# Ledger of designs, part 104: peptides against a protein of PDB entry 5NXQ

Target 1, 114 residues: chain A of PDB entry 5NXQ
Amino acid sequence: EIQIPVSMAAEEEYLRSKVLSELLTDTLENDGEMYGNENEVLAALNGAYDKALLRLFASACSDQNVEKALSLAHELKQDRALTAAVKISERAELPSLVKKINNIREARYEQQLK

## One batch from the design tools (peptide; made by RFdiffusion4, then SolubleMPNN)

Design b2_p24_7_s3 (from b2_p24_7, 13 letters changed)
Fold by OpenDDE base, seed 1:
Parts: sequence; C-alpha cells; structure tokens
Structure b2_p24_7_s3 (fold): chain B 114 residues (1-114), chain A 24 residues (1-24)
Amino acid sequence: as target 1 above (114 residues)
Amino acid sequence: SEEKRKELEEEVKKEAEEEREKLE
C-alpha cells in the first residue's frame, strides 16, 4: 500500500477543487442558472478548495516558510478560512504571519463595504 | 515535530467541520 505524503495529497485535492470551482463559475457566468442547487455546489467546492489550501498552508507553516504560507493565504476564498489560517499561524508561533493574514482580512472587509 | 503537525491539522479539520455544518 502506497502512503501519499500529506502535502502531495493536499495539492492534488486543491488542484481538483480549483478546477471544478472555476468550471462551475464559468458555467454560471455564461449559461446562467443550472439546476437550482448551484450555489450549494459552489459552496461545497469552495469549502473543499479552502480545506485543501489550508493543508498546504499548515505544511508551509510547519516548514517555517512564512512567504509560502502568505501566498497560499491570499488564495483562500472564504473569510472563515482566513480565520482558520490565523489560528494555524498562532499555533505555529508565527506572529508575523498572523499580522499579515489579518491585513488580508481587513482589506477584504474594506472591499465589501465599498 | 509530529505533535506540531497534528496540532495544525486539527485547525484544518475545524474549518472543514464548520463548512459541513453550514451546508447541512
């Protein structure tokens, strides 16, 4: 039995989820409503996407690779995922990363207010 | 360390759990 490294498995899932999310988004933009549950499907896909990213994020934190972790955090879609990233960063004892992720969150809040 | 890895993974799981609860 082959054990796939956690980081590699996470990357595979990330790529899969990313492709599916993009496909669904494009379909909705071009064809409109699908079957009435497209929002739920999209939410599920986004959840899987963020989860996969967070696994990669955690791996980067474990490696003390702050810049890699930050780049991954920018790719997170949901605010709650950013919150999770903050929690992970705190657990990893990376205060500089915590600050930077909070800046991302604040920036997104400002955009929502406009 | 393995302990640290597990600790970080738990935070990942929390996010996933919240997502599932939201979709239910």
Scores: peptide ipSAE 0.152, ipTM 0.739, DockQ to the pose 0.164; fails the geometry check
Fold by OpenDDE base, seed 4:
Structure b2_p24_7_s3 (fold): chain B 114 residues (1-114), chain A 24 residues (1-24)
Amino acid sequence: as target 1 above (114 residues)
Amino acid sequence: SEEKRKELEEEVKKEAEEEREKLE
């Protein structure tokens, strides 16, 4: 059995979940229904997507690649995932990244208020 | 380090757990 590097596995999962999420979204937009559990499926896919991103994010933090980490954080969909990214950044001792991610969260909060 | 990587992965796991709880 071939062992896949953690970062490569995370990238694969990210791409897979991203594609599936997009396909599901397109289906809902076109057909309006699937099997009555569309919202749950979508939520699950989004969860998997963010989880995969967070793994990539953690890897970037480990590499001290703040710019890459920040780019990945922008791709996160859920606020709870951003919160997780902040906690990861804190543990990685990257205060500048913490600040930048918090700015992303604040910006999204403002968008929700509009 | 391996220890640091594990610490970071714990936060990833927390996200996954919270997501599962939300879906239940």
Scores: peptide ipSAE 0.150, ipTM 0.738, DockQ to the pose 0.154
Fold by OpenDDE base, seed 3:
Structure b2_p24_7_s3 (fold): chain B 114 residues (1-114), chain A 24 residues (1-24)
Amino acid sequence: as target 1 above (114 residues)
Amino acid sequence: SEEKRKELEEEVKKEAEEEREKLE
């Protein structure tokens, strides 16, 4: 049996989730046809996507790679995922990263209000 | 630290659990 490193598995899942999420999103935007479960599928894919990203984020935090962690945080889609990223950053004792992620969250709130 | 790594992974799991609850 071939063992796959945890980091590689996380990256593979991220890429898979990203591609599927983008494909579905593009299809909905361009075709506009709904068959009844697309929103649920999209939600599930977004959840899987953010989860995969958060694993990569946690890895970056473990490496104390703040720049990489911040880059990954920008790719998160859901606000609750950003909240999770803040919690991870706090646990990793990276206060500068906490501040930067909170700035991302605030910026998104402001954009939604416009 | 192995303990710290596990702690970070627990936060990831919390997000996953919340997602499952939302989809149910």
Scores: peptide ipSAE 0.145, ipTM 0.736, DockQ to the pose 0.164
Fold by OpenDDE base, seed 2:
Structure b2_p24_7_s3 (fold): chain B 114 residues (1-114), chain A 24 residues (1-24)
Amino acid sequence: as target 1 above (114 residues)
Amino acid sequence: SEEKRKELEEEVKKEAEEEREKLE
């Protein structure tokens, strides 16, 4: 059996989830039709996407690559995923990254208020 | 370290668990 490196597996899942999420989002925006389960499917895809990203994020933190970790955090869609990223950063003992991720959260809150 | 890597992965798993609960 071919063993795939953990990092490659995480990247594959991320890319797959990203593509599916984007395609579904575009379809919903363009068609405007609701069949009753699109939101649930989209939520599931977003969850899978963020989970995959968080694995990459954790890997970047393990490598002490703060810039890469921050770049990945910007790609997270859900606020709860950003919260998870903060917790991961805390466990990784990267306080500067914690501050930067919290700034991302604050910026998103401000955008929602507008 | 391996221990640190495991701790980080646990946080990833926690996020996944919460997501499943939300969808149920």
Scores: peptide ipSAE 0.147, ipTM 0.738, DockQ to the pose 0.163

Design b2_p24_7_s4 (from b2_p24_7, 13 letters changed)
Fold by OpenDDE base, seed 4:
Structure b2_p24_7_s4 (fold): chain B 114 residues (1-114), chain A 24 residues (1-24)
Amino acid sequence: as target 1 above (114 residues)
Amino acid sequence: SEKKREELRKEVEEEALEEREALA
């Protein structure tokens, strides 16, 4: 397996996330007509999308870039991904970021209950 | 540090595993 430099890997994941975000948006805008199964396609893409974002998130945390990390966390789609982001933040010893991500989780949870 | 990065990577991989299981 070829070892990819960290900087190149980060760039790849950024592009991947951007592409997936666009695909998700297009799917929603076309009400699934392009694929015939909007919800299933979105569910399948969400995993890959969040995975890519989490890699960027981890990189941001490693750089102690809380602002960037938080911005990335807002882009995460699934609660489980936010949970992972919290764990990553804890490992990175960024308690302020942990709190902010938990606020995102709480806000989304409240929205789901309404 | 490399150690910190490895720990973060493990968390990402754990999430990836959970995602795969959820989609299976």
Scores: peptide ipSAE 0.072, ipTM 0.632, DockQ to the pose 0.164
Fold by OpenDDE base, seed 2:
Structure b2_p24_7_s4 (fold): chain B 114 residues (1-114), chain A 24 residues (1-24)
Amino acid sequence: as target 1 above (114 residues)
Amino acid sequence: SEKKREELRKEVEEEALEEREALA
């Protein structure tokens, strides 16, 4: 029996999801092929990606590694994932991290309005 | 510490559930 550490498993899933998401995104942007479900597939991949990141984020928070947690938060794609990161930070009693993540959300909102 | 880790795990699971519902 091979037991993979939780951190390693999370990292593997993150990397896998990241690569697939990026490849799909690039394909859609450059080749423009539409089969009717690409957006759904992309959304699913992004969800898996963010989920994997949040696991790493939670681990970083557990380690009280604020800098690592913040770096991971910047990589999150969906707003709801950032919201989850805020909740996790609150549970971890890291108010400075909460503020910084909210700043990320605000910055993204401003970009959408431009 | 163990309690905090469990709470963090629950938050991740909650987010995952929300995403699954949104994609369904």
Scores: peptide ipSAE 0.072, ipTM 0.633, DockQ to the pose 0.172
Fold by OpenDDE base, seed 3:
Structure b2_p24_7_s4 (fold): chain B 114 residues (1-114), chain A 24 residues (1-24)
Amino acid sequence: as target 1 above (114 residues)
Amino acid sequence: SEKKREELRKEVEEEALEEREALA
């Protein structure tokens, strides 16, 4: 029985979700809404995207690869995904990573205020 | 190590569940 590593499966899903999200975003920017449900579709795609990233993130944490984990965290789109990343980091006993991810969240909050 | 990996997986799945609920 051939088992595909979780990280490899996550990478495939990440790339797929990323491409679809970008394509839909471009469509909205250039052509506007076509069906009226694009925002819902985008939300679903972003969810899948972040889910895939979080799996990669968890793998990086398991490897204690803080640099890779941090780079992946920067790619997360939703705040709730960053929150999940913090929880994962805590469980992985990586306090330095926890702090760095919280810095990302704070930076995004500040950007929203501007 | 395996236990920790499982805990991390559960956290990811919990987040995924929350996302599904938010979109439902």
Scores: peptide ipSAE 0.072, ipTM 0.628, DockQ to the pose 0.174
Fold by OpenDDE base, seed 1:
Structure b2_p24_7_s4 (fold): chain B 114 residues (1-114), chain A 24 residues (1-24)
Amino acid sequence: as target 1 above (114 residues)
Amino acid sequence: SEKKREELRKEVEEEALEEREALA
């Protein structure tokens, strides 16, 4: 059986999750309607989104494409996902990328305190 | 190289597990 390449599948899932997450976020912010489960749905979508991104991130790391990996890391939404990206970078023996991702995390922490 | 790729995949799967646990 012919299967879609892993990289293509990951990209498709990323795009799908991104669109759905953005749509839901916009709906909540603009319409303000809550029916009881939107927050859970959003969390699930964000999780799926970050998971998909991390697969792409891992692929970029495998290719030793640091710039692409960093670009993808900037798109991650949750801190837990950034932590995962750091771990992946460490496994890939990319210390410069580790540092840059930690800088992203620190910047987000600072913004949350304001 | 294959070993490194496998380690990377494991990290992604660990993240997926953490996400599931957080939502449970």
Scores: peptide ipSAE 0.072, ipTM 0.632, DockQ to the pose 0.175

Design b2_p24_8_s1 (from b2_p24_8, 10 letters changed)
Fold by OpenDDE base, seed 2:
Structure b2_p24_8_s1 (fold): chain B 114 residues (1-114), chain A 24 residues (1-24)
Amino acid sequence: as target 1 above (114 residues)
Amino acid sequence: SEEEKKKKEKFLEESEKIIDEAFA
């Protein structure tokens, strides 16, 4: 059996989760005909999306590719995912990346206060 | 190198734990 590399698997899951998350979000915003546990479904999809991104993020960190890692961090949706990214960056000994991700988090906090 | 590959593998494993904890 052919095994898919972790990074490729993560990319596939990311793309799938991204599409589904965006589709559901657009439906809720523009149509609003979701039934039942639409919020729970959205949360689950967002979770899967961020998890997939974080795996890609970890891969980028392992390659010491700070720019790629930072780009991926900007795509993260949930604060808990950003927190995870910080922890991963710390273990990767990338303090500059840690600072930049914290800046992303702070910016989002400020946006929420508006 | 082989050692470098092992280090990266370990890093990814530890990162996976962080990810799992964040979404537990």
Scores: peptide ipSAE 0.695, ipTM 0.949, DockQ to the pose 0.818
Fold by OpenDDE base, seed 3:
Structure b2_p24_8_s1 (fold): chain B 114 residues (1-114), chain A 24 residues (1-24)
Amino acid sequence: as target 1 above (114 residues)
Amino acid sequence: SEEEKKKKEKFLEESEKIIDEAFA
């Protein structure tokens, strides 16, 4: 049975989602707001983007590659994605990574407060 | 080893469940 490695599939989806997200963002910035459900489209794209990243993140965790996992976590956009990353890190028994991801979340909260 | 591959596969499967739950 031929199976596509999770990391490879995730990389492809990540690139696709990232490109689409950037294109949509550029359109909104340069051509004005989209009529209709622009926010819903953005949310969907961001969701796909973070999901793809999380799959890469999980792969990195499985390899015990903390540095790669952390770098991927920094690219996550949504708080719910960071929460998922924490859970995955816990299951991977990587407490140092858990702490570092929580620090990312805290930093974002502080920035939001300011 | 085959055992290690199975462990990693299981980990990734469980991680996928976490991801799906986060975005449900």
Scores: peptide ipSAE 0.686, ipTM 0.949, DockQ to the pose 0.840
Fold by OpenDDE base, seed 1:
Structure b2_p24_8_s1 (fold): chain B 114 residues (1-114), chain A 24 residues (1-24)
Amino acid sequence: as target 1 above (114 residues)
Amino acid sequence: SEEEKKKKEKFLEESEKIIDEAFA
């Protein structure tokens, strides 16, 4: 049986999750209204978004495309996703990428303290 | 090569496990 390539599937899921997450966020910010489980939906969407990105990230790492991988890492929203990216990079034996992703994480920590 | 393809497949499988663990 022929399946959709992993990269294509991941890209589709990424785009879908990104759009939906942004739309929901905009709605909450603009209208200031909360009906039901919007927060839970947003959290789920963000999770799906990062998971999709990480799959793309892994693909980039497998291709030894450090620049693409790094660009994808910058798009990750959650710290747990960055941590996963570091682990994936380590397994890909890309120490320079590991360092750069850790720098991203540290920068976000600093911003949270302000 | 076939060997390289298998290595990449294994890498992606291991990566999926990492992802699943992060979001469990």
Scores: peptide ipSAE 0.692, ipTM 0.949, DockQ to the pose 0.771
Fold by OpenDDE base, seed 5:
Structure b2_p24_8_s1 (fold): chain B 114 residues (1-114), chain A 24 residues (1-24)
Amino acid sequence: as target 1 above (114 residues)
Amino acid sequence: SEEEKKKKEKFLEESEKIIDEAFA
């Protein structure tokens, strides 16, 4: 059995989680009849989604591909994921990326306060 | 280089720890 490279595995998981999250969201919006744990399911899917993205993000950082890393960061949904991205960026010694991700985070904070 | 490969691997491992911690 051929072991799937980490990056490829992450990409696959990202795509899977993204599709599932979108499908679930669409179902909730269109049918409106779901079990009471629907939010928990969404949260779990979002978690998997962000985790997969972060793995891709880390890969991009390891390649010193700031542009790709930033684009991935914009796709992150949860604040905790952005925080993780910052930490990863710091370890990658990419201060410009750190700043940009923090800007994303701050912007989202401001919108939440409205 | 092999050294670079090792560094990247280590970085990814450390990143995974950060990710796991964030979603613990």
Scores: peptide ipSAE 0.689, ipTM 0.949, DockQ to the pose 0.811

Design b2_p24_8_s2 (from b2_p24_8, 8 letters changed)
Fold by OpenDDE base, seed 5:
Structure b2_p24_8_s2 (fold): chain B 114 residues (1-114), chain A 24 residues (1-24)
Amino acid sequence: as target 1 above (114 residues)
Amino acid sequence: SEEEEEKKKKFLEESEKIIEEAFK
């Protein structure tokens, strides 16, 4: 049995969920139907996507790789994922990263108000 | 060092808990 490192597992899941999310999006945009469960499927895929990213994010934080962590944070889709990223950053004692992620969150809030 | 690696391991484990909680 092959043991897969956490980071590799996260990357694999990220890629898988990303591809599936894109396929689903394309299907819906091209008049596709998923028997009324489109939102549920999207939510599940987005969840898997963000969870995978967060695992990569945590890895980057553990390496004190702030730039990589920030880059990953920008790819997060859901607000709850950003919140998790903040918590992880706080535990990593990376206050600059915390601030930058909060800025991302605030920017998204402002966009929603428009 | 081994100690540093262990700290990283524990950090990742606790981070996983944060992630799981966020997506309950």
Scores: peptide ipSAE 0.697, ipTM 0.949, DockQ to the pose 0.906
Fold by OpenDDE base, seed 2:
Structure b2_p24_8_s2 (fold): chain B 114 residues (1-114), chain A 24 residues (1-24)
Amino acid sequence: as target 1 above (114 residues)
Amino acid sequence: SEEEEEKKKKFLEESEKIIEEAFK
């Protein structure tokens, strides 16, 4: 039995979830319909996508790779994922990263208000 | 070092709990 390293597994799941999410989004945008469960499927895919990213994010934090971590944080879609990223950053004792991620959250809040 | 690797392992485990909590 071949054991897949955690980082590789996370990357694979990220790519898979990203592709599926994009395909679903494109289908909805171009065709406008599926089978009545589009929103639920999309939500599930987005969740899986962000979870996979957060695992990569945690790995980057563990390596003290702030730039990589920040780049990954920008790819997160959901606010709850950004919140999780903040918590992870705090535990990694990376206050500058915490500030930058909070700035991302604030920017998205502002965007939603406009 | 072995100690640093163990610390990283623990950190990743704790991070996983945070992730699971966020998406439960």
Scores: peptide ipSAE 0.696, ipTM 0.949, DockQ to the pose 0.820
Fold by OpenDDE base, seed 1:
Structure b2_p24_8_s2 (fold): chain B 114 residues (1-114), chain A 24 residues (1-24)
Amino acid sequence: as target 1 above (114 residues)
Amino acid sequence: SEEEEEKKKKFLEESEKIIEEAFK
């Protein structure tokens, strides 16, 4: 049996979850609010999306590709995902990346206050 | 090198644990 590389698997999951989340978002925006479990579905999709990104993020960190890692971090949606990215960056001993991700998180906090 | 690959493998495994912990 063929083992799927981690990066490839992550990319596939990212694309799948991204497409589904966009479709759901478009539906909510254009057809009004959904009724039922739309919030749960959205949460699940966002979770899968961020998890996939974080796997790519970890791969970039392992390659010492800070710029790629940072670009991926900007695409993360949830604060808990950014926190995970910080932890991964710390383990990768990439302090500059840690600072930049924390800046992203702080910026989002400020936006929520406005 | 083989050593580098092993380190990367371990790093990715531990990173996966961080990811899973964040979303459980």
Scores: peptide ipSAE 0.697, ipTM 0.949, DockQ to the pose 0.903
Fold by OpenDDE base, seed 3:
Structure b2_p24_8_s2 (fold): chain B 114 residues (1-114), chain A 24 residues (1-24)
Amino acid sequence: as target 1 above (114 residues)
Amino acid sequence: SEEEEEKKKKFLEESEKIIEEAFK
């Protein structure tokens, strides 16, 4: 059985999910509603996208590469993904990264307040 | 070392559980 490195597998999934998510988003913005389930499809794609990113994030944490981990965290779209990133950072014993990710979350909350 | 690789492997496995829990 061939074992594919987690980072490589995650990268492939990330790229695929990113492209599909962007394509769907562009279509909705330019052509309007699609099939009536576009919101569900978008949510699923965004979920897959964030999951893939989180796997890359975990890999970066395992390498103690805080800079790469933080860069990946900025690309996360959903709050639940950021929460997961915090938990992963805690397990990686990277308190500085935990703080920085929490700052990202707080900044997004403030943006919602307009 | 082999020990370090096993630790990383375990970490990634635990991280995967966190990810799955977040998106269940």
Scores: peptide ipSAE 0.691, ipTM 0.948, DockQ to the pose 0.754

Design b2_p24_8_s3 (from b2_p24_8, 8 letters changed)
Fold by OpenDDE base, seed 3:
Structure b2_p24_8_s3 (fold): chain B 114 residues (1-114), chain A 24 residues (1-24)
Amino acid sequence: as target 1 above (114 residues)
Amino acid sequence: SEEEEEKKKKFLEESEEIIDEAFA
């Protein structure tokens, strides 16, 4: 039985989701508003994107590759994804990573306040 | 080792559950 590593599968999904998200964004910026459900479509794509990243993140955590995990966390778009990353980090017993991800969340909150 | 691989597998499975819960 051939098993595809989780990281490889996640990378493929990440790239696919990223491309689709970017294409949709570009369309909205250059061609104006799409259909009435454009925001819903974008949200769905962003969800898929973050989920793919989180799978890569989990893989990095399993390898105790904190630097890679942190890099991936910075690419997460949604707060709920960052929250998930924190939970995964806690389960991985990586407290330093937990703190760093929380710092990312706090920084984004501050940016929203400005 | 086999034990280490099983631990990693379990970790990834639990992580998937966390991910699914976050996006439910």
Scores: peptide ipSAE 0.689, ipTM 0.948, DockQ to the pose 0.800
Fold by OpenDDE base, seed 5:
Parts: C-alpha cells; sequence; structure tokens
Structure b2_p24_8_s3 (fold): chain B 114 residues (1-114), chain A 24 residues (1-24)
C-alpha cells in the first residue's frame, strides 16, 4: 500500500469535507427537514474542514509560501482555526502572515458584534 | 537538503500538535 503524502491527504480531506459541508448546508436550506443533531453534524464537518485547511496551511508555511498560506487562512471558518493558524505562522517565523491573519480575526470579531 | 527536510518534517509535526490542541 502506497502511503499518501501528508499534503495530498490533507487536500483530499479538505475537498471531501468541503463538499460534504456544502451538500449538507444545501440540504438544510432546501428541505429544512433534518435530525436534531444537524448542528452537531455541521460542527463536525466544519471542524474537519478547518483541520484539513490548517494542514495545508502548515504545508504552505513550511514552503514559505505566504501568499498561499494567506489564501488558505481566508477560507478558515472557525475562530479557533484562525488562532491555530496564527500559532503556526509564528512557528514558521512569518510575522507578516501573523499580522494579516490577526486582521482577519479582528474583522470577523467586529462582524459578530454587529 | 536533508537537514531542511528534517526541519520541515518537525515543523509539520509541531503544527499538527497545534491543530490537535485547537480542536481538542
Amino acid sequence: as target 1 above (114 residues)
Amino acid sequence: SEEEEEKKKKFLEESEEIIDEAFA
């Protein structure tokens, strides 16, 4: 059995989780008939989605690809994921990326307060 | 280089720990 590289595995998981999340969301919006655990399912999917993105993000950071890393950070949904991205960026010694991600985080905070 | 690859590997491992902590 061929071991899938970490980055490829992350990409696959990202795509899978993204598609599933979108499909579930569409189903909820169109049918409105879901089980009571729908929010938990969505949360789980979002978690998997963000985790996969973060792995890709880490890979981008390891390549010193700030542009790619930033683009991935914008796709993160949860605040805890953004926080993780900041920590990863710090370890990667990418202060500019840290600042930009913090800006994303702050912007989302402001939106939530409205 | 091998050293660079090892550093990247270590970085990815540490990143995974950060991710796991965030979603614990």
Scores: peptide ipSAE 0.696, ipTM 0.948, DockQ to the pose 0.771
Fold by OpenDDE base, seed 4:
Structure b2_p24_8_s3 (fold): chain B 114 residues (1-114), chain A 24 residues (1-24)
Amino acid sequence: as target 1 above (114 residues)
Amino acid sequence: SEEEEEKKKKFLEESEEIIDEAFA
């Protein structure tokens, strides 16, 4: 995998931690406890994580920083997040980035078949 | 420039809509 610069990693961790804190707070307020809904919580965490990354991704695209954007795309976990990244890249008029992200998706499809 | 910053702002807003739609 591509090494993520320290500054990018810090920003990612900041956003991740912030979203996690909010999610856990909401969960405790609404459900009272974590037990019994672990799978649902994990799914929500993964979604929140990818959303946070996509916001950083969009920022990188706005700066026309293809290398940074691609590095962030590699950190995305869900296919729907990669699809969103493609759409954002298209709007940013970065066709090379679109191609590279689609390659990531194809590679993951092949891995799932193994 | 101010114009460039405004374009970036609009782009980020549209990107947020794409993100929200993907996770709706």
Scores: peptide ipSAE 0.699, ipTM 0.946, DockQ to the pose 0.523
Fold by OpenDDE base, seed 1:
Structure b2_p24_8_s3 (fold): chain B 114 residues (1-114), chain A 24 residues (1-24)
Amino acid sequence: as target 1 above (114 residues)
Amino acid sequence: SEEEEEKKKKFLEESEEIIDEAFA
């Protein structure tokens, strides 16, 4: 049986999750209404979004494409996702990427304190 | 090479485990 390549599957999931997450967020912000489990749905979508990105990130790392990997890391939303990216980078033996991702995480920490 | 492809495969599998752990 022929399966969809990992990269293609990840990209599809990423795009789907991103669009749905943005639409839901916009709805909540614009209408100010909450019906049912929108927050839970949003959280789930954000999780799926980051997971999809991380799979793309891993693929980029496997190709030793540091610039692409870094660009993907910038798109990650959750801190736990950045942490995962660091671990993946370490296993890929890309110390420069590790440092750059840690810088992203530190910058976000600083912003949260303001 | 076949060896390199296997290494990449293993790397992706390990990466998936990291991802699963992060979102468990």
Scores: peptide ipSAE 0.696, ipTM 0.948, DockQ to the pose 0.780

